Peptides against a protein of PDB entry 6GMG. Designs and how they scored, part 3

Target 1, 331 residues: chain A of PDB entry 6GMG
Amino acid sequence: DSDDRVTPPAEPLDRMPDPYRPSYGRAETVVNNYIRKWQQVYSHRDGRKQQMTEEQREWLSYGCVGVTWVNSGQYPTNRLAFASFDEDRFKNELKNGRPRSGETRAEFEGRVAKESFDEEKGFQRAREVASVMNRALENAHDESAYLDNLKKELANGNDALRNEDARSPFYSALRNTPSFKERNGGNHDPSRMKAVIYSKHFWSGQDRSSSADKRKYGDPDAFRPAPGTGLVDMSRDRNIPRSPTSPGEGFVNFDYGWFGAQTEADADKTVWTHGNHYHAPNGSLGAMHVYESKFRNWSEGYSDFDRGAYVITFIPKSWNTAPDKVKQGWP

## One batch from the design tools (peptide; made by RFdiffusion4, then SolubleMPNN)

Design b2_p16_6_s2
Fold by OpenDDE base, seed 3:
Structure b2_p16_6_s2 (fold): chain B 331 residues (1-331), chain A 16 residues (1-16)
Amino acid sequence: as target 1 above (331 residues)
Amino acid sequence: SKEEFIAGVKRRRARA
């Protein structure tokens, strides 16, 4: 129950983290120790370390989404999401492939659809778009200048995103970012902002009007990226978990991983920060743990999820929550 | 164990 969630206590600003623990190729620590690392590494505003506020600690306490929340400065809206789907592979496998022994047709189709998504290509598309946005931001001192720059960049690259509606999440994302409007944030100056990336894993079969099979095994047609743009319509994602396939089985509603604005060109070397569950030190779930995973471990996901999306949002350049380089673990 | 890790991760009640 959400009733056993506890906000982690404040950590002294000068307290150094304890060493992280290796866990199946990841670096793992308890949430209190992550707060210590965060204060040393990510807390800087205008070059000055900050103690994580009570509000930020409360956000963090919500688990995997809390990591993205505290680092992005807002609860994830997931409006500007990208993925990559191989339609030819999907069609070919459905036509020529066969269900595994004991696999139903619905299970087979759901699995084939899941396997037709390419997490690496989806991530690369998001990075490409974030790069275009960052170029458009760099010398733009008002939103109009940013939008003009963005359209020019897209035209130069013959990118299908140039055809998106002005009200689309793509063009409205900056305007809808609270920190862009804040005096100590962007102050309505696009050049003070930068694009950042996080990822969400979730279940495709969320439509209550669909078949039980789709809810159990996935909806092969749901949450596919639009051709050319790679944009995923996330409006139907209501954080509904996968339906149980057997009595007593339960699935998680989502997973979030924070990437930020790392410049590492090799996707496999990028670090993704995420949490296991909400902080319940006195509850059945126990204390929240934070993981720093390489892309391979992040992108593998869990059986709870059959979709991955890479989402772009914005933070002020004065924040250090999205540095160019992220070091896994401590020290 | 990996199973315990997965089980711990699966109990994610993040903000709905």
Scores: peptide ipSAE 0.054, ipTM 0.745, DockQ to the pose 0.113
Fold by OpenDDE base, seed 1:
Structure b2_p16_6_s2 (fold): chain B 331 residues (1-331), chain A 16 residues (1-16)
Amino acid sequence: as target 1 above (331 residues)
Amino acid sequence: SKEEFIAGVKRRRARA
């Protein structure tokens, strides 16, 4: 019950975290202990540690989305999303492959579509674009200068994103970021901002007008990236979970993982921070736990989801919620 | 409200 959600209490700024626990290759801790780590490592504004505010603790309490929310400074809008899909693999597997024993045709097609996405290439594309954006931001003191720089960078790289409409999420993402306009944030100065990345896992079969099979087993044609750009149209993502395939089965609506702006070149060594559920210490779900996972564990996802998107947003450079290096666990 | 919308999108399941 949503009514069981509780905002974690404030933690003293000087309180050090307890050691994280290993959990299936991840580092795990309770949300209160994550707040302690966050205050020591990620809370810095202009180089000064900050206590996590009541508002931030409330955001965090919402679970996996809360981790991304508190670190990005805004509720995820998911407008600038990237993925990679192998069309040839998809077509070949559909043509030459066969359903497994007991697998329906719809289940087979949904599975083949899911397997045709490359999470590593999707992540790499988002990192590439974020790097281009960061170069465009560095010496831009107004939005016009940023946009001009961005277009030049894209032209130099012969990137298909240069052909996007000026009103597209790609070009409008910065101006639509609240922290860009804040006095203590970007203060309308692009050079004070940096691009950051988070990931969303979700279900493809969300169209209520579609067949029951698509809702149960996935829509093979939904949420594919555009060729050349890698952009995913997320407008149809309404946080609708997978439909049950058997009585009593239930699926979760989404998962979010925070990456930020890590510079680790090896994708497999990058750390993704996420939560299990909303904080309900006195409810049936129990206390919220926070996980720090390597890319392999994050990108594997769950049976609840058949799509992964890598989303770009912006935060002020004065925030330390997206450091170059993230250490898994504590100490 | 935005708050009501956010409340509706809460994760309802525990995950390992």
Scores: peptide ipSAE 0.055, ipTM 0.752, DockQ to the pose 0.097
Fold by OpenDDE base, seed 5:
Structure b2_p16_6_s2 (fold): chain B 331 residues (1-331), chain A 16 residues (1-16)
Amino acid sequence: as target 1 above (331 residues)
Amino acid sequence: SKEEFIAGVKRRRARA
């Protein structure tokens, strides 16, 4: 129960992290130790280390989403989400494939749909768009200039995003970012902001009015990216977990992974930071652990989820929560 | 909303 959630205590600014431990190819540590690392590595504002505030520690304590929250500066709204779906593969597998032994038709269709998503291509699309946005931001000193730059960039690349409505999440994302408006953040200057990426894993079968089969095995038609843009309508994502398929089975509602703005060109070498659950050191769940995973480990996901989205938001360039390079673990 | 979001987060369960 979330009632057992505890905000991690403050860590002295000069306290160095203990070594992380390996965990299935990932680096793992307890949340308190991540705070220490965060203060040493990611806390910088205008080049100055900061102690993680009580508010930030509270955000972090919410688990995987807390990692994204503290680093992005806002709770995830997931409005500007991208994915890649191979429609031809999906249709072909549905047509020519068949359920495995013991697999229901609904389970088969759900699995085929899941397998038709490409996490790497989805991630690549988000990175591509983030790059376009960053180019549009770099010399824009007001929102109008940013939007004009963005439209020009999209036109030059013949990107379908150029046809999005002016009120779409794509064009409104910057102005809807709290840190953009903050005096010590963007101060309404787009050139002070940069695009960053996080990922969310979630369940497709969230429609309560749909069949039980869709809730158990996935909704093959849900949360597909729009052709050309790669945009995913996340409006129907209500953090509803997969329905149990057997007695006693339970699934997690979501997972969040923080990427930020790493410049590593090889997707497989990128580092994703995420948490296991909310911090409950005195509860049944135990202390929150933070993981730094390579893309393979992150993108693999869990049976709890059949969708992955890569979301773009913005942070001030003065923040160091999204450095060009992320190193796994400590030291 | 933030409240709705937090409500969703409260349903977060442990991961192995």
Scores: peptide ipSAE 0.064, ipTM 0.765, DockQ to the pose 0.091; fails the geometry check
Fold by OpenDDE base, seed 2:
Structure b2_p16_6_s2 (fold): chain B 331 residues (1-331), chain A 16 residues (1-16)
Amino acid sequence: as target 1 above (331 residues)
Amino acid sequence: SKEEFIAGVKRRRARA
């Protein structure tokens, strides 16, 4: 229950972070200390450090989604999402595989579906598309020019995204970005914007009209990427958690990880920033913690989730929330 | 422990 959520207090702009703590290959810190790091490293607007505003601190306080929220400048809409799914692997395993001892058929199918997703390929696809978008943005001074550039780039690469409808999330994502329209943001100039990436982990079995087994063990057919494009229809994601399989078991609704626009070519060396839960220092959950994980640790996910998507959005180039290089922890 | 870490993570309800 979010009723005990508290907005972290302001941190002085010049306050340096305390060292992060190692946590199973991740760097961990309390949210207040992340704010300090954020102000030193990510807060810059047009090269000038900024104190995290009360609004931004409030956004951040929502936990894992808050990290993505404060860095992207908007609550995640998840409209432009990518994944990779091995259909042949899935079909073959369903046909030739058998449930493990004590595993139900539904549990088996859900597990096989989960294992048929490739997080690395999904991330690679998102990075590829983001790169195409960035090239299209660079010399475009209006949306029409951006769209023309984008179509040209896609045609040159023989990318299936070229066949998407003009109203698709792919082509409409820029115009639907608030910071694109802001005077101090993009000011309707695509060349002032850049594509950024975050990831969402969530549960496939969210359909309340479906079987209890799908809600407990996953829906094998849900949230698959479209062939060729890799696009995932996220419209059915309503932040519904996995149903308990045993008494007292509870699952989380989602996890968000912020990547931004890192240029590190090796996926395994990329850093993903995420939070554990909403900030409740006086509540049962306690203070919010922020984690900086390598891709291996991020992509591993949790049993709470059987889907991962990599989402593209846009931020102004004047923001430093998505630098080319991200360092794990502090110092 | 890993279990403690997972337990801390499982209590993640970011937003109702």
Scores: peptide ipSAE 0.061, ipTM 0.756, DockQ to the pose 0.115

Design b2_p16_6_s3
Fold by OpenDDE base, seed 4:
Order: structure tokens, then sequence, then C-alpha cells
Structure b2_p16_6_s3 (fold): chain B 331 residues (1-331), chain A 16 residues (1-16)
């Protein structure tokens, strides 16, 4: 298939968005209109509105990952991923539950594993860790001070993350963030940065050496969070979609949702921004649409995916891509 | 090409 992806054109800085439309409990608009909203609401650098650059528009054009890309300032690396898995529920359901009518054993086990993940608790864990990181950043003017603060915060909370290796993605994440090193970003000053969150949905059965059943119905043992920390090893995620179970069936490779740094305490009221597909206005897929979904709509996911992770990264505080409050839709 | 591969990995596919 010829890559018919197109970069959306520039929008005038002062152009106001058209109204969003409701769609299954979420607000929806075409990508061009999202650019208009983004310029009005999220584009600010040091308090000044910015036109979305050609580079940023190109990033955005990649679809769901593009929304996270443009708002985080970098392509997602997914190194600091968190989830929650109920091991007791999983074991109990496998022992006491039965396959549904027509459900294979592999399908049953894959489904039970999927259902044993708690999206709300996974999100809560990520928010907890992000909060700890933000406290550690607040008065730290070099990386050493940040790391010392972080270790102290973790010790005070008796958090298992305190036992992670110094070379782990957890402790290396800040120094590996390009915007931290940028003069107009963090300028190597942790106190100029803040932790932000996005989510990824993906398929567990990505191992090509595994059984066909795992590729079709999921790998029950894959991408589980480590006990105590909640960290998910994402190294095996190669953006491989679910294998078809019937002729003509096809699945999407991933989904990304941007949360940022909202302060809304009720998870159900948080807003997640994501895209449907890459922008192909002249192709079969059509124009990219952007959705602003409540947590319920986001966390529900799709049959394409049996795993969800909540990922922490960092952006400069001078950026307004992660405001405390996100208003769904327009106006 | 490597570029095509990267583009394919980065883009979200359409749902059936």
Amino acid sequence: as target 1 above (331 residues)
Amino acid sequence: SKAEFIAGVKRRRARA
C-alpha cells in the first residue's frame, strides 16, 4: 500500500476552531481543526501562542501516536510504562472459570488475562509516580539533586521503585529527554521540567516464535507489570498487530492517548486526546480525526488490543501542551 | 526501505 499520508497545511495563528461534534461520548474533529484548537490552547511557549510548525504538523499526521508526539515533543519511547494486574483474579478465573460456548482454551486464557488488568489502577499508579517525580523536580537545579530528591521521596513512601538500578529507565528518563537538554527547554535544570502521562494500547501476542494461538488470542504471560513497582517491560513491543482469527480480519498496530498533567482527581473525568489513523485526505482512509475522550471511552480500548500501559515522560513547564485542566471539545 | 518501514511502524492503521 502506497503511503498516502499527507502533512496537514498550516493554519493561521488566529483562526478559531469550528465546533467539535459529539461521537459516542467523546468530542471529535478533523485534524485541521485540532491544529486550530492546539494553536489557541496548547501551543504556548513561555506564555506566547505559537503556530504549529511544519515538523509538528508532520508528526501529528501519523495519527494517534502523532497526537502524543506533538504534545510531548518526541516520538514515544515507552520506557517508563506502568500497569496493574490482578494475579489473584487471573488465577481464580483460570481455575474456576470456563470457556464460553465456542471459545477455545487459548482464547479463554487470553481473555482472562486481558480482563485481569485494571486500567484505572494502572493509571493511578502512573499518576502517583508522576507526582513523586514532580516533587523531586521542584527544587532540583541539577540532575544529581533530582535523583537525590527522588530517592528520598520513594524512601518516604516505602516505594519499591527505590530499589531500581541507577541505570534503569526510571532514573535515566530525565537525562534522556531531549527537551531537558535544550536551552529553551529545561536547560539541564530539572526544576524547569514536569512529568506527563500518555497511554499506549497494544497486542500481547507479538512473539513470532510463540504459538499461533498466542498471536491470535494473546499471550497471558506477556507485558505484565512487575510486583511492587508496576513497571512493564516494553522491550518486546515491536508494534506487531494481533493475528487474524478469520479470513479478511485485520487489526491495528497500536493506539496512543495523551493525558498530560491534568489535576482532575476523578479519573473518570479526565480527558484523553487521540487520533483514529494517519492523515490521508486523498486516500481510502480519509482525513485524520482527533478525539477527546473521557477515561471510560479511552480505557475501554478495542478488540485489537489486550494490553494497556501508562507511560511517564517529561516536558518543559514553559510548554502548555499539558495544562492542569483540559476542556473537552470546542467551544 | 528503512524509511518506509519506519513510516509503517509509526502510523496507526485503519480499523476494519
Scores: peptide ipSAE 0.094, ipTM 0.782, DockQ to the pose 0.098; fails the geometry check
Fold by OpenDDE base, seed 3:
Structure b2_p16_6_s3 (fold): chain B 331 residues (1-331), chain A 16 residues (1-16)
Amino acid sequence: as target 1 above (331 residues)
Amino acid sequence: SKAEFIAGVKRRRARA
């Protein structure tokens, strides 16, 4: 129950982290120790270390989403999401493929749809767009200048995003970022902001009006990226978990992974930070653990989820929550 | 264990 959630205590600013533990190719630590690392590595505002505030510790305590929340400065809205879907592969597999032994038609279609998403290409698309946005931000001192720059960049690349409506999540994302408007953040100056990326894993079969099979095995048509842009309409994502396929089975509502603004060109070498569950040290779930995973470990996901999206948001450049290089674990 | 890890992940309760 959410009633068991506890806000982790404050950690002294000068306290160094204990070593992370290896866990199936990931680096793992308890949330309290992550706070120590965060204060040493990611807490900087204008180059000065900061103790994680009570508010930030409370955000972090919510688990996987808490990691993204504390580092992005806002609860994820997931409005500017990208993915890659191979429609030809999907169609061909449906026509020529066969259900596995014991696999129902609905299970087969759900699986084929899941397998038709390419996490690496989705991530690459988000990075491409983030790069375009960062170029548009760099010398823009008001939103109008940013939008003009963005349109020019998109036109130069013949990118289909240039055709998006002015009110679309793509063009409105910056203005809708609280830290952009904050005096100590962007102060309405786009050049003080940078694009950052996080990922969300979730279930496609969330429509309560749909068939039980879609809720159990996935909706093959749901949350596909738009052709050309790669944009995913996330408006139907209500954090509804997969429906049980057997008695006693339960699934998680979502997973969030924080990437930030790493410059590592090799996707496989990028580090994704995420949590297991909300912090409940005195409850049945136990203490929250934080994981730093390589892309392969992150993108593998879980059976709880059949969709992955890569989301762009913005943070002030003065924050160090999204450094160019992220080191896995400690030391 | 991997099983415990998976079980822990499955118990993610974020902001309702």
Scores: peptide ipSAE 0.068, ipTM 0.756, DockQ to the pose 0.112
Fold by OpenDDE base, seed 1:
Structure b2_p16_6_s3 (fold): chain B 331 residues (1-331), chain A 16 residues (1-16)
Amino acid sequence: as target 1 above (331 residues)
Amino acid sequence: SKAEFIAGVKRRRARA
C-alpha cells in the first residue's frame, strides 16, 4: 500500500497560528497550524526560536506518535512506564460482580480489569518519579553522580525503585537517551537534562498464542504494574490492535499523548497534545489534526484500548518542548 | 526496533 503519508511543508518562522477550534472539550487544529504554534512557543533552543526542520516535520507527520516524537526528540521506546492497578477492586468485582446482559465471561473479566486501572494514580506516580529524577539530575555532572543521587533520593523516600537492577530501564534510561550524548543536548552532563512524561494507550490482548477471547476482550493479567514500584513491563507491547468482535469492526493500534514537564498540580488542568492519524492530505484519511486535550479527555481513551501507561524520558533543558505551563489552543 | 515502530505507525487507521 503506497504510504499516502506526506511531510507537511515548512512554515515561515514569523507566521502566527490561526485560532484553534473547539472539538469535544479540546482545542483542535490542522498539522500545518500546529507547526506554526510549535515554532512560536516550543521551538526554542537556548532561548532562540527555531524553524521546525524537515526531519522534525517528517516525524510529526506520523500522527499521535509524531507529536511525542518531535517534542521528545526520539521515537518512543516506552521502556520506563508506570501505571496503577487496584488489585482488591479487581478481585472483589470478579467475585461479587456479574456479567451484564449479553456480556460473556471473558468480556466481563476484560472490562473489570480495565476499570481496575487508575489513570490519575498512574500519572501521579510518573510525576513523583520524574520529580525524584529531576532532583538527582540537578547537580550531577556525570552519570555516576546522577545514579548516586538517584539512589540517595529513593532511599530517603523509602521507594521500592531503589531495589531495581542497575541495568533496569529505570537506571539506564538517561544513558540510553540520544540527546543526552549530543553536544548541543546534554553533552553527557545530567544537569543539562530534565525528565519528561508522555502517555501511551494500547491493547492488552496482544499475545497471538493466547485465546481469541483475550485478543477480543482483553487479557486481565497483562501489563499490570509491579507492586511498590508501579513499573509496567512493556516488552510484550508490539503495537497489535484489538481483534474485531464483529465483521467489519477495526481498532487502532495505539494512541500517544505528550505532557512534557508541566508543573500544574491539578491533574485535571494539565494539557495533553496528540494527533488523530498520519498526515495524508491527498488520501482517504485526510490531513492530520492535532489536539490539545485536558487530562479527563485524554485519560478517557477509546474502546480500542484497555491499558494506559505513563512513560518517562529525558530532554535537554535547553529545549522548550516541555515548558512548565502549556496554554490550550491559540490564542 | 525503529523499523517495527515505523511499521506500526504506518498501519494507524483513522478512528472511525
Scores: peptide ipSAE 0.086, ipTM 0.797, DockQ to the pose 0.095
Fold by OpenDDE base, seed 2:
Structure b2_p16_6_s3 (fold): chain B 331 residues (1-331), chain A 16 residues (1-16)
Amino acid sequence: as target 1 above (331 residues)
Amino acid sequence: SKAEFIAGVKRRRARA
């Protein structure tokens, strides 16, 4: 019950984290200890460590989304999302494949669709686009200059994103970022901003008007990336969880993982930070835990989800919530 | 255990 959520207490700025614990290839800690790490490593504004504010601690307390929220500075809107889908594989498997023993047709189609997404290629696409955006941000001192730079970069690369409408999430994302407009943020200067990435796992079968089978086993046609651009229309994502397939089964609404702006070229070595649930130390769920996972562990996801998207947003360069290098765990 | 971890993760209703 969301009513059991508690905001973690303040941690002294000088308090060092306790060691993280290994957990199935991940580094794991309680939320209070993550706050300590965050203050030591990620809290810097203009090179100065900051205590996590009450507002930021409240954001963080919402669980997996809270990790992305506190580091991006805004609640995820998920407007600029990318994925990779192998349509040929999907069509071929549907045509030539067979349901497993006991698998319904709907279950088979949902599984085949899930397996037709390539998380690594989706992530690489987002990184490619973020790199283009970062180049466009450089030396752009107003939005017009940024947009002109972006169009030129896309034209040079013959990228299909060049054909997106000026009102699309791709071109409007910067101006719709609150921190871009803040005096202590971008101050309307694109060159003070950088692109960052987070990921969302969610369920495809969210349409309440669709068949029960789609809600249970996935909607094979939902949340596919557009050809050429890789853009995913996230407008139909309403944070509705998968429907139970058996009595007593329950699924969660989403998972968020924070990547930021790591420069590690090997995707498998990148670190993804995420939470388990909202902070309820006195409730049935217990205290929130934060995980730092390698890409393999993150991209594996859970049976709760059949879609993954990689989302681009922006933060001020003066923030250290998205450093070039992220170390897993502590120390 | 992995099962416990998964069970803990499955209870991830981060937000209503």
Scores: peptide ipSAE 0.063, ipTM 0.754, DockQ to the pose 0.116; fails the geometry check

